# Peptides against a protein of PDB entry 5OOQ: the designs that were tried, part 58

Target 1, 227 residues: chain A of PDB entry 5OOQ
Amino acid sequence: YREDVRQVVTHPANALSFLQPGRLVEISVNGKDNYGWGAVVDFAKRINKRNPSAVYTDHESYIVNVVVNTMYIDSPVNLLKPFNPTLPEGIRPAEEGEKSICAVIPITLDSIKSIGNLRLYMPKDIRASGQKETVGKSLREVNRRFPDGIPVLDPVKNMKIEDEDFLKLMKKIDVLNTKLSSNPLTNSMRLEELYGKYSRKHDLHEDMKQLKRKISESQAVIQLDDL

## One batch from the design tools (peptide; aimed at target 1 N117 L118 V142 L153)

Design b2_p27_7_s2 (made by RFdiffusion4, then SolubleMPNN; its pose is not in this set)
Fold by OpenDDE base, seed 1:
Structure b2_p27_7_s2 (fold): chain B 227 residues (1-227), chain A 27 residues (1-27)
Amino acid sequence: as target 1 above (227 residues)
Amino acid sequence: EEEEEEREKELQEEVYEESKKLIEEAA
């Protein structure tokens, strides 16, 4: 059930509007490498220049750049390629007793475990010297302030997910949590139906984003002509 | 419920402003 919720929450139709710069997200790469809470830098639609015909799943169709403060110090961070979520070998979080550093890593939506209900102030240029480390300090302070965990966005109250099937799922989870029974409802079939509904919303979101960009570009051109 | 939402907003603002101060002090 938790995975089902995660799939809905991290779907582009729902997640992208909450991935503003500074948004806190909990990161788990490939379900194995847990980086903890990081801060969103930006995101972009995934484009494969080598294979333009590549079709990605919805959860793999966007790349999110995030600052983490848990990167293993000896990780080959110089091999990281911008907007390439296929991380080089050796890129991993620090284990207990190991030293960590701050890094910007590209991840897919599928690597987001949770979206936090908090945002950090982000520097204008995160790649400037010392900026990642400052964000890392802020992340440490947030973790210190919330020892029981960073507040997570409520899918219904905060994210305004109003799909009836999703609401039913949430109710079932609530009932199960009260009963302390972890029944893995393999609702894989219901998720596919949910995804079909979200596909239209996703397309609309991308169209709106493109339209806003075009409007901004047009306004910039008009201002240049008036000078 | 409204009080809870207000508390959440206050917390969000505090965290944001604290992080902003850290960035401004480092610049």
Scores: peptide ipSAE 0.611, ipTM 0.933, DockQ to the pose 0.655
OpenDDE base, seeds 2, 3, 4, 5: peptide ipSAE 0.607, 0.605, 0.608, 0.607; ipTM 0.932, 0.932, 0.932, 0.931

Design b2_p27_7_s3 (made by RFdiffusion4, then SolubleMPNN; its pose is not in this set)
Fold by OpenDDE base, seed 2:
Structure b2_p27_7_s3 (fold): chain B 227 residues (1-227), chain A 27 residues (1-27)
Amino acid sequence: as target 1 above (227 residues)
Amino acid sequence: EEEEEEKEKKLQEEVYEASKKRIEEAE
């Protein structure tokens, strides 16, 4: 059930509007490499310049750049390619007793374990000297303030996910948590239907974003012509 | 419920402002 909730929450139709700069997200790459809580820098639609016809799953169709403070110090961070979520070999979080550094890593939505209900103020240029480390200090401070864990966005109250099947799923989870019983309520078919609905919503959201960009660009051009 | 929401909002603001101050001090 937790994975089902995660799949819904991290779907582009739901997640993207909450991936503002500074949004805290919990990161697990390939289900193995746990970086803990990081801060969103930005995100972009995944584009394969070499293969424009590449089709990605919804959860792999966007790249999110995140600052983490748990990168293993000897990781080959210089091999990181912007907007390439395929991380080089050796890129991993520090283990216990190892030193860590701050790094910006590109991840997919599928690598988001949870979305926090907190945001950091992000520097204008995260690549400027010392900026990643400053964000890293803020991440440490947040973790210190929330020893029991960073508050997660409520999918219903905060994210306004109002799909009936999702609400039923959430209710079932609540009942199960109360009863200490784990019954898998989510029929895979219902999840597919949910994803279908979310896909449509996502398409509309992207269309709106593109339209807003075009309007902004047009206004900028008009202002240049008036100058 | 409203009081909890206000507390959460206040906490969000405190975290945000603290991070902002840290960035501004580093600039």
Scores: peptide ipSAE 0.638, ipTM 0.938, DockQ to the pose 0.624
OpenDDE base, seeds 1, 3, 4, 5: peptide ipSAE 0.635, 0.637, 0.633, 0.635; ipTM 0.938, 0.939, 0.938, 0.938

Design b2_p27_8 (made by RFdiffusion4)
Pose (drawn by RFdiffusion4):
Structure b2_p27_8 (pose): chain A 225 residues (1-48, 51-227), chain P 27 residues (1-27)
Amino acid sequence: YREDVRQVVTHPANALSFLQPGRLVEISVNGKDNYGWGAVVDFAKRINNPSAVYTDHESYIVNVVVNTMYIDSPVNLLKPFNPTLPEGIRPAEEGEKSICAVIPITLDSIKSIGNLRLYMPKDIRASGQKETVGKSLREVNRRFPDGIPVLDPVKNMKIEDEDFLKLMKKIDVLNTKLSSNPLTNSMRLEELYGKYSRKHDLHEDMKQLKRKISESQAVIQLDDL
Amino acid sequence: YKVTLPDGTIVYADTEEAYETLLEKIE
């Protein structure tokens, strides 16, 4: 349900109105590379110049400044409007130095939209400007160690469509349902939940393998035939 | 709502609540 709400928030109709320069966003491109919190510089429509049609979330490209780029990552390969990050450009590992950089992303790569925004120079491409902004991101990350506050989708972003409102209520219902479970006020909750979640991942992982073995025991493309 | 942090960094908050929360964080 929360992932469903994220798509409604990041859709261009609602998200673009709040994508002013300097907007803070949490970037998680393709659900794999987590660059932390960054600052939006600008955005523009994606034009595929083969005029291919794009998905609503991929219809726009946003350039963002990050402060967690791996230091030896080859940033010279980036094209201004190509959000496919070349192989080798990755967020810095837990033990590796970081460098400020600008990357292009589609809207689907935004995890959350912040209520804070930085002062940014006119030309982020200018000498030392991307570096200076990276310093500001490091300070915001210090003042907010637990995280950056998110924009309220209803109160601040004024999203009032009825289908979305039912979705928000569906979450509140499940939360109060969760808060009424006997385990909510338990000390072993983190232990037991982790112990169970590991057993559950295996069950779902084993189920994936279990089906592969059976289909391959028989002839391969007999069904296609 | 414009806020200057001790290091000189300039941050803008969208609402008064976010402005007050940021000021509490400076203290």

Design b2_p27_8_s1 (made by RFdiffusion4, then SolubleMPNN; from b2_p27_8, 10 letters changed)
Fold by OpenDDE base, seed 2:
Structure b2_p27_8_s1 (fold): chain B 227 residues (1-227), chain A 27 residues (1-27)
Amino acid sequence: as target 1 above (227 residues)
Amino acid sequence: YEIVLPSGVRVYADTEEAYEELLKLLE
């Protein structure tokens, strides 16, 4: 059901009002290139100058420019075309062990995995020298301050989506999340996390706690992805 | 609604409720 939620959340009727400059969005391009959390620069209606009669789906009808700090350093960023979401070959996020740089990439709404419940301060001229890197530093800092993940906009509470069918969907998800949280395995991990905070082997236990938390988060994501 | 992180990084919330939620998460 997560994909169903994403489809509703990222629909132009809902998403555009929350894509202010600096809005944090989690980015996945082509279902494989995960850039992590980026910051919105701006967005515009997608226009095909070569084919003005082109019709795009709702989720592909807008282009969102976002700053990411996870671009692979050897990516051909010079080939990026503003407001062209069809990224050149070789444009990808850095893998583990690879160096990354900051870049502004154009994406469609369909490439947004989630919308964050906060915005960064954005420089007036993001294209100016050093400005992307400033945003990149801010992104890193925010990620550091939210070790459990950047908070996501609540579709109902924050985005005020009132569609009845959507509300029913959200209720179903809530029920499933409640069951997951009540699972003995989840409770055991929570207890271990609490214990780790007060352990004499603080450093080692802290590392273990963090690892277990990451595992727990991954498991939760997997469960939700099955919806 | 502005929050200044210890590093000096500034973040913004849309509403007072969001602001309070962020503060709680940052504690």
Scores: peptide ipSAE 0.577, ipTM 0.942, DockQ to the pose 0.534
OpenDDE base, seeds 1, 3, 4, 5: peptide ipSAE 0.575, 0.575, 0.565, 0.570; ipTM 0.942, 0.943, 0.940, 0.941

Design b2_p27_8_s2 (made by RFdiffusion4, then SolubleMPNN; from b2_p27_8, 10 letters changed)
Fold by OpenDDE base, seed 3:
Structure b2_p27_8_s2 (fold): chain B 227 residues (1-227), chain A 27 residues (1-27)
Amino acid sequence: as target 1 above (227 residues)
Amino acid sequence: YEIVLPSGTVVYAETEEAYKELLEKLK
């Protein structure tokens, strides 16, 4: 269910308006490299100069530059290319016991795990000496203040995602969460049972597919209006 | 909503709820 929500939240139609400079986002690249919470520098539509006819998925159609403070110190950060989300080999977050540095990395929307309710002050020239480190310090401070996690934007209340299928999904999740909170053991069994039922019927998956289609259609219309 | 942390770090909250939560974390 969480992945389904993430797919909707990180869709360009929903996410881009909340990716202002300084926006805190939780970053996971390729599903394995967890950089934790970073801060958005900027974003741009992905353009392939070598192949202008390249078609990207919605979640890969934009590049977001983010400041992270968890980059492995020996990562080849000099090989990073702005607005190129294909990261060089060796670019990874620091593991436990390793030293980390601040870096600006380009990611796709698909690499956003969560969009935070908070934004940092983002310097106009993040590439200037010391600026990314300043942001890094700010990130550390915010993380220290929120040991249980930075507040995440509510998809419905804050992001104003009003798609009916999405709302239904969120309601289902809320019901499940309520059950889990009331009786962890019993609720766990119920959750598994419910998940099993939904898995068997594929209703949730189908609903999600429909929702994705609707969102894509809406985005296409918006893009047409901008042309 | 704007909050200046004791360190001088400026943080903006999108909602009042997040703002209040941040304030509580500063106590």
Scores: peptide ipSAE 0.529, ipTM 0.931, DockQ to the pose 0.746
OpenDDE base, seeds 1, 2, 4, 5: peptide ipSAE 0.525, 0.525, 0.511, 0.523; ipTM 0.931, 0.930, 0.928, 0.931

Design b2_p27_8_s3 (made by RFdiffusion4, then SolubleMPNN; from b2_p27_8, 11 letters changed)
Fold by OpenDDE base, seed 2:
Structure b2_p27_8_s3 (fold): chain B 227 residues (1-227), chain A 27 residues (1-27)
Amino acid sequence: as target 1 above (227 residues)
Amino acid sequence: YEIVLPSGTRVFAETEEAYNELLKKLE
């Protein structure tokens, strides 16, 4: 049901009021290019000047400009066209071991995986020299502070989405999360993490902790996707 | 809710809960 939640959350009726400059959003383009958490610059209604009669879906009807700090360094960023969410070939996030740079990319609402509870201070002129890098530095710092992920806005409590069907969906997810948290496997992993803090070398412990956390997160995602 | 990180980075939280969580990360 995760995708169902995402569809509701990223709908213009719900998302736009939370896409203030600096809003942290998790970005996945074309379902494959994960840029991680970026910061919203601004957004605008999508307009096709060559085809003014073009009709877009709700989730593709707006363009959101976001600062990312994970752009592959050799990406043809010079080919990026403002307010064109169709990214040039070669525009992609850096893979493990590759160097990354900061860039402003235009995305659709459909490319937003989640909306964060946090916002960065967004410079007035993000395209000025050094400004993107400043935001990038801030992004890195926030990510460092939240190794388990930046807090996501609660669709109901924070975003005030009150649709009955959506509420039912969220309740189902809550039930699933409760079951997952009470699962013996999850409890075992937590116990091992706790034990590791005292029984292992710090560096090794941290590595294992991170790995276990990733596994746990992956399991949670799988469970939710199965609904 | 505004927090200035030790580096000088300014961060805003939408909710008090997130604000408190961020504060805990600074301790």
Scores: peptide ipSAE 0.569, ipTM 0.936, DockQ to the pose 0.727
OpenDDE base, seeds 1, 3, 4, 5: peptide ipSAE 0.564, 0.567, 0.552, 0.563; ipTM 0.936, 0.936, 0.933, 0.935

Design b2_p27_8_s4 (made by RFdiffusion4, then SolubleMPNN; from b2_p27_8, 10 letters changed)
Fold by OpenDDE base, seed 2:
Structure b2_p27_8_s4 (fold): chain B 227 residues (1-227), chain A 27 residues (1-27)
Amino acid sequence: as target 1 above (227 residues)
Amino acid sequence: YKIVLPSGVVIYADTEEAYKELLEKLK
């Protein structure tokens, strides 16, 4: 059920509005590389320059750049390509006893385990010397000050996901946690329905973004005509 | 909503509710 919730939370229709610069996100790449809590730099729609017609799943259709402070020091960070979520071999978090460094890595929404209910101050130029380390220090401090864990966005209270089926899912999860009785199959069916709804919402979001761009472009043209 | 930690680290909350939650959980 946690995975079901994660799928809903990290869907573009829900997640993107909470991926402001500095937003804390818990990162797990490929289900095994746990970088812990990082901070969002920015995000962009995934574009394949070689294949513009490439279709990505919803959870892989955006690239989120995040600052992590748990990168293994000997990782080939120089091979990281901006906006390429396919990480080079050897890029991994530091294990216990290993030294870590700060790095900006591109991830997909699918690599977000949790979204935090807070944001750090994010420098405007994160790639400037020392800026990543500053964010890294902030991450360490925040982790220290939240010993019970970084507060996670509540899908209902904070993210305002009001879908009835989702609410029912959440209630079932709560009941399951208390009574250890739930039907995973029923919840899976509901998740599929929710996914469909969120997909529609995502489409609307993209349409709105395109419209805003067109409006901006038209205004720019008007200004040029006034010159 | 802005919280300045004693270290100087600045964190932000999106809403008043979030702000209150952070303050409650902050050690």
Scores: peptide ipSAE 0.664, ipTM 0.959, DockQ to the pose 0.489
OpenDDE base, seeds 1, 3, 4, 5: peptide ipSAE 0.657, 0.663, 0.653, 0.653; ipTM 0.958, 0.959, 0.957, 0.957

## One batch from the design tools (peptide; aimed at target 1 R23 L120 N158)

Design b2_p28_1 (made by RFdiffusion4)
Pose (drawn by RFdiffusion4):
Structure b2_p28_1 (pose): chain A 225 residues (1-48, 51-227), chain P 28 residues (1-28)
Amino acid sequence: YREDVRQVVTHPANALSFLQPGRLVEISVNGKDNYGWGAVVDFAKRINNPSAVYTDHESYIVNVVVNTMYIDSPVNLLKPFNPTLPEGIRPAEEGEKSICAVIPITLDSIKSIGNLRLYMPKDIRASGQKETVGKSLREVNRRFPDGIPVLDPVKNMKIEDEDFLKLMKKIDVLNTKLSSNPLTNSMRLEELYGKYSRKHDLHEDMKQLKRKISESQAVIQLDDL
Amino acid sequence: SPEPLPGFELKEHELENGSHLYEDVLKE
């Protein structure tokens, strides 16, 4: 349900109104590379030029400044409006130095939209400007160690469509349902949940393998035939 | 300084490097 709300928030109709320069966003591109919190510089429509049609979330490209780029990552390969990050450009590992950089992303790569925004120079491409902004990101990350506050989708972003409101209520219902469970006020909750979640991942992982073995025991493309 | 959005005001914060952080606040 929360992932469903995220798509409603990041859709161009609602998200673009709040994508002013300097807007703070949490970037998680393709659900794999987590660059932490960054600052939006600008955005523009994606034009595929072969005029190919794009999904609503991929219809726009946003350039964001990050402060967690791996230091030896080859940033010279980036094209201004190509959000497919070349192989080798990755967030810095837990033990590796970081460098400030600008990357292009589609809207689907935004995890959350912040209520804060930075002062940014006119030319982020100018000498030392991307570096200066990276310093400001490091300070915001210190004042807010637990995280950056998110924009309220209803109160701040004024999203009032009825279908979305029912979705928000569906979450509140499941939360109060969760808060009424006997384990909520338990000390072993983190232990037992982790112990169970590992067993569950295996069950779902084993089920994936279990099906593969059976289909391959028989002839391969007999069904296609 | 950036202009506020309709229905919002800006709360300015100073940063150590002399730059500024802005927070969008709802009007009463």

Design b2_p28_1_s1 (made by RFdiffusion4, then SolubleMPNN; from b2_p28_1, 10 letters changed)
Fold by OpenDDE base, seed 2:
Structure b2_p28_1_s1 (fold): chain B 227 residues (1-227), chain A 28 residues (1-28)
Amino acid sequence: as target 1 above (227 residues)
Amino acid sequence: KPEPLPGFRLEEIELENGGTLYRLVLEK
């Protein structure tokens, strides 16, 4: 059920307006490479120059550039291609005992595990020498100051996701969390059903989704200019 | 609210659309 929430939260219609420069996001690439919390640099609509007719899923339709401070030092970071979320082989987070470096990596929305309720002040030119390391230091400090974890945006209170099906989903999750349900399995099935309805609703209402996405993009751009 | 490292102060900006922006500034 948490994955269902993640799918909704990271949907372009909801996420993009919160992916301002410096926004903290928790990153997991391909469900296995956990980079921890990184900072958003920017995002862009995914465009395949080689195949302009390429169609991406909603969660793969945008590229988010993020600064991470957990890149394995021997990763072939020089092979990273801007706006290419298909990371080269060997690009991975450092494991325990390994040294890490700061890097800017392009990810899809699907690689966002959670969106933090914090933003870092970002250098104007993150690509300049030493700037990503500065962000890396800031990330370390944030992690130090939030040992219990970086606060996550509340989908309802903060993100203002007011979709009825989603709200029902959240309520059911609350019931599960409080152990008020006598049948967690049944509740889980209901959660899936509700998420399904949500997903179908948005799929069927493509125009609305596109509009919401456009609004989110616009808002994000405005905020970028303000920083 | 996070506390800055020694020698730094935090500049905090609250955002209308959620989230708090923190800037680390060197103390004079």
Scores: peptide ipSAE 0.331, ipTM 0.819, DockQ to the pose 0.105
OpenDDE base, seeds 1, 3, 4, 5: peptide ipSAE 0.161, 0.061, 0.119, 0.086; ipTM 0.722, 0.668, 0.709, 0.578

Design b2_p28_1_s2 (made by RFdiffusion4, then SolubleMPNN; from b2_p28_1, 9 letters changed)
Fold by OpenDDE base, seed 3:
Structure b2_p28_1_s2 (fold): chain B 227 residues (1-227), chain A 28 residues (1-28)
Amino acid sequence: as target 1 above (227 residues)
Amino acid sequence: LPEALPGFELEVEELENGSLLFREVLKE
């Protein structure tokens, strides 16, 4: 049941509006590497320059850059490629007793375990000397302030996910109040219907983003001509 | 300063390092 909720929450149609700079997210890469809570830097649509015709799943179609403070100190962080979510071998979180460092890593939406109801102040230039470490200190303090865990966004109240099948799922989870099974509650047909609705919402979101970008670019050109 | 999402207000807390923590709260 928790995985079903996660798939809906992390779909681009729902998640992108809540991935503002500084947003806290819980990160698990490939279901094995748990980095804990990190902070969003930015996100972009995934583009393969070598294969422009590449088709990605919805959950892999965006790259989210996040600051983590749990990177293993001997990880080859210099081999990280911007906007490449395929991490080099050796990139992993520190285990118990190992030293960690702050790093910016590119992840997909599928690597987001939870979206927090908290935001940090994100410096404009995170790559500047000392900025990642500052964010890392902030993350440590937040974890200290919330020993029982960082509050997660409510999918219904906060994210305004109002799909009937999703609401039914949430009600079932609330009634059970037990450790939820990983088995889907909905059959394949219901999942396809949900996916179709979110796909349409995603298209509208992308259209709005493109429009805002075009407006911003046009305004920038006008300002240059006035100078 | 970050903008609140529609229907939300931002509560601001100061961190020890001088940075800011923002919590989104539903408008009453």
Scores: peptide ipSAE 0.495, ipTM 0.919, DockQ to the pose 0.620
OpenDDE base, seeds 1, 2, 4, 5: peptide ipSAE 0.478, 0.363, 0.481, 0.482; ipTM 0.915, 0.829, 0.916, 0.916

Design b2_p28_1_s3 (made by RFdiffusion4, then SolubleMPNN; from b2_p28_1 with S1L P4A K11E E12V H13E H20L E23R)
Fold by OpenDDE base, seed 2:
Structure b2_p28_1_s3 (fold): chain B 227 residues (1-227), chain A 28 residues (1-28)
Amino acid sequence: as target 1 above (227 residues)
Amino acid sequence: LPEALPGFELEVEELENGSLLYRDVLKE
């Protein structure tokens, strides 16, 4: 059920509006590599230039660039390719006792375990010397301030996911937490129905983003012409 | 400064390194 919740929360229709620069997200790549809490740099729709006809799942259709401060120091970070969420072999978080460094890694929405209700100040040029380390220091401090964990956005109260099926899922989880029962099959079927609804919302979000971008670009051009 | 999300207020805290931490707080 927790995974079901995660699937809904990290769906583009719900997640993208909360992936502002600096947003803290908990990262797990391939269900194995836990980088802990990182900070969102930006995100973009995943486009395969070599195969424009490539179709990605909803959770793989966007690439989120995140700053992590838990990258293993000897990881081949130089092999990281921008906007390629398929990480090179050897890219992994530092284990206990190993030294870590800050890195920007591209991940998919599927690699987000949770979305925090906190944001860091994200430098405009994260690739500039020392900037990612600054963010890394901030991350460390935040972790220190929240020893019990960074507060997670409430899917209902904060993210305003008010779909009836999702609410039922949440209620069921609450009941299960109390009764220690499991009925995953019923929830999975409802989740698919939810995705259909979210797909439409996602389209609207993308349209809005594109519109805002066009407006911004137009304003920039106008300002240049007036200059 | 980051914009507050609809229905939220943005609380700002200063970090030791001089950077800022923002908290999304629901408007009551």
Scores: peptide ipSAE 0.573, ipTM 0.934, DockQ to the pose 0.627
OpenDDE base, seeds 1, 3, 4, 5: peptide ipSAE 0.561, 0.552, 0.561, 0.556; ipTM 0.928, 0.930, 0.931, 0.930

Design b2_p28_1_s4 (made by RFdiffusion4, then SolubleMPNN; from b2_p28_1, 9 letters changed)
Fold by OpenDDE base, seed 2:
Structure b2_p28_1_s4 (fold): chain B 227 residues (1-227), chain A 28 residues (1-28)
Amino acid sequence: as target 1 above (227 residues)
Amino acid sequence: MPKALPGFELKVHKLENGGLLFEDVLKK
């Protein structure tokens, strides 16, 4: 059920509005590489220039650039491609006893384990010398201040995910926390319905955003002509 | 500085390194 919740939370329709620069997110790449809490730099819709017709799943349709402070020092970070979430071989978090460095890595929404209620100040140019390290120091301090973990946004109270099926899922989880008997299969079917709804909402949101941009651009042109 | 999200207040915390930490707090 936790994975089901994660799928809903990290869906573009829900997650993107909370991926502001500096947003703290917990990162797990490929289900095995846990980078811990990182900070969002920015995000962009995933575009395959070589294959413009490529269709990605909702959770893979966006690239989120995140600062992590747990990159293994000997990782081939020079091979990182800013808009390629397929990380080169050897890119991994430092294990216990290994030295780590700060790095900006591109991830998909599917690599977000949780979204925190905290944000760091994100420098305008994170790639400038020393900026990643500054963010890294801030991350370390935040982790120190929250030894029990950074507070996660409540999907319902904070993220305002009010889908009926999701609410039912959350209630079931609450019941399961008290009672260890549930049927995951029934919830999975409902999750697909939720994804369909979220996908539609996201499409509308993107359309509206594009429309607003066009309107703003048009107004700017008109203002220039009136000058 | 980051803007508060709709329905939220933005609480600002100072970090030891001089950085800023922002907390999204639900409006009452």
Scores: peptide ipSAE 0.637, ipTM 0.949, DockQ to the pose 0.628
OpenDDE base, seeds 1, 3, 4, 5: peptide ipSAE 0.632, 0.630, 0.629, 0.623; ipTM 0.948, 0.947, 0.947, 0.946

Design b2_p28_2 (made by RFdiffusion4)
Pose (drawn by RFdiffusion4):
Structure b2_p28_2 (pose): chain A 225 residues (1-48, 51-227), chain P 28 residues (1-28)
Amino acid sequence: YREDVRQVVTHPANALSFLQPGRLVEISVNGKDNYGWGAVVDFAKRINNPSAVYTDHESYIVNVVVNTMYIDSPVNLLKPFNPTLPEGIRPAEEGEKSICAVIPITLDSIKSIGNLRLYMPKDIRASGQKETVGKSLREVNRRFPDGIPVLDPVKNMKIEDEDFLKLMKKIDVLNTKLSSNPLTNSMRLEELYGKYSRKHDLHEDMKQLKRKISESQAVIQLDDL
Amino acid sequence: SEEEEIEKIVEELNEENPDIKVFFDKSE
């Protein structure tokens, strides 16, 4: 349900109104590369010079400044409006130095939208400007070690559509349902949940393999035939 | 209450580091 709410928030109709320059966003591109918290510089509509149609979330491209780019990552390959990050451009690993950079992303690559925003120079492309902004991101990350506060989708973003409101209530219902479980006030909860979640991943992982073996035991494309 | 705490943190940050400016958008 939370992932369902995220799509409603990041959809261009609601998200673009709050994508002013300097807006803080948590960037997780394609659910794999997590660049941490960054600052939005600008955004523009995606124009595919084939005029291909795009999904609503991919219909727009946002340039954001990050402070967790791997230092030896080849940033010279980036095209201004190509959100497909070339192979080798990745967030710095846990033991590797980081460098401030600007990357393009689609809206689907935004994990959360912050209520804070930075002061940004007019030309981020200017000399040393991307570096200076990266310093500010490092400070915000210190003052907020647990995380950056997120915009309230209803109170701040004034999202009042009825279908969305039922979705929010569905979450509150499951939370109070979760808070009424005997394990909520337990010390072994982290231990038992992790022990179970590992067994569950295997069950789902084993089920994936279990089906592959059976379909391949028989002839391959007999069904296609 | 949470917005006031965040506002105080932003004010402290702007007072301690004039080279850095952060803006907090209040709810209406």

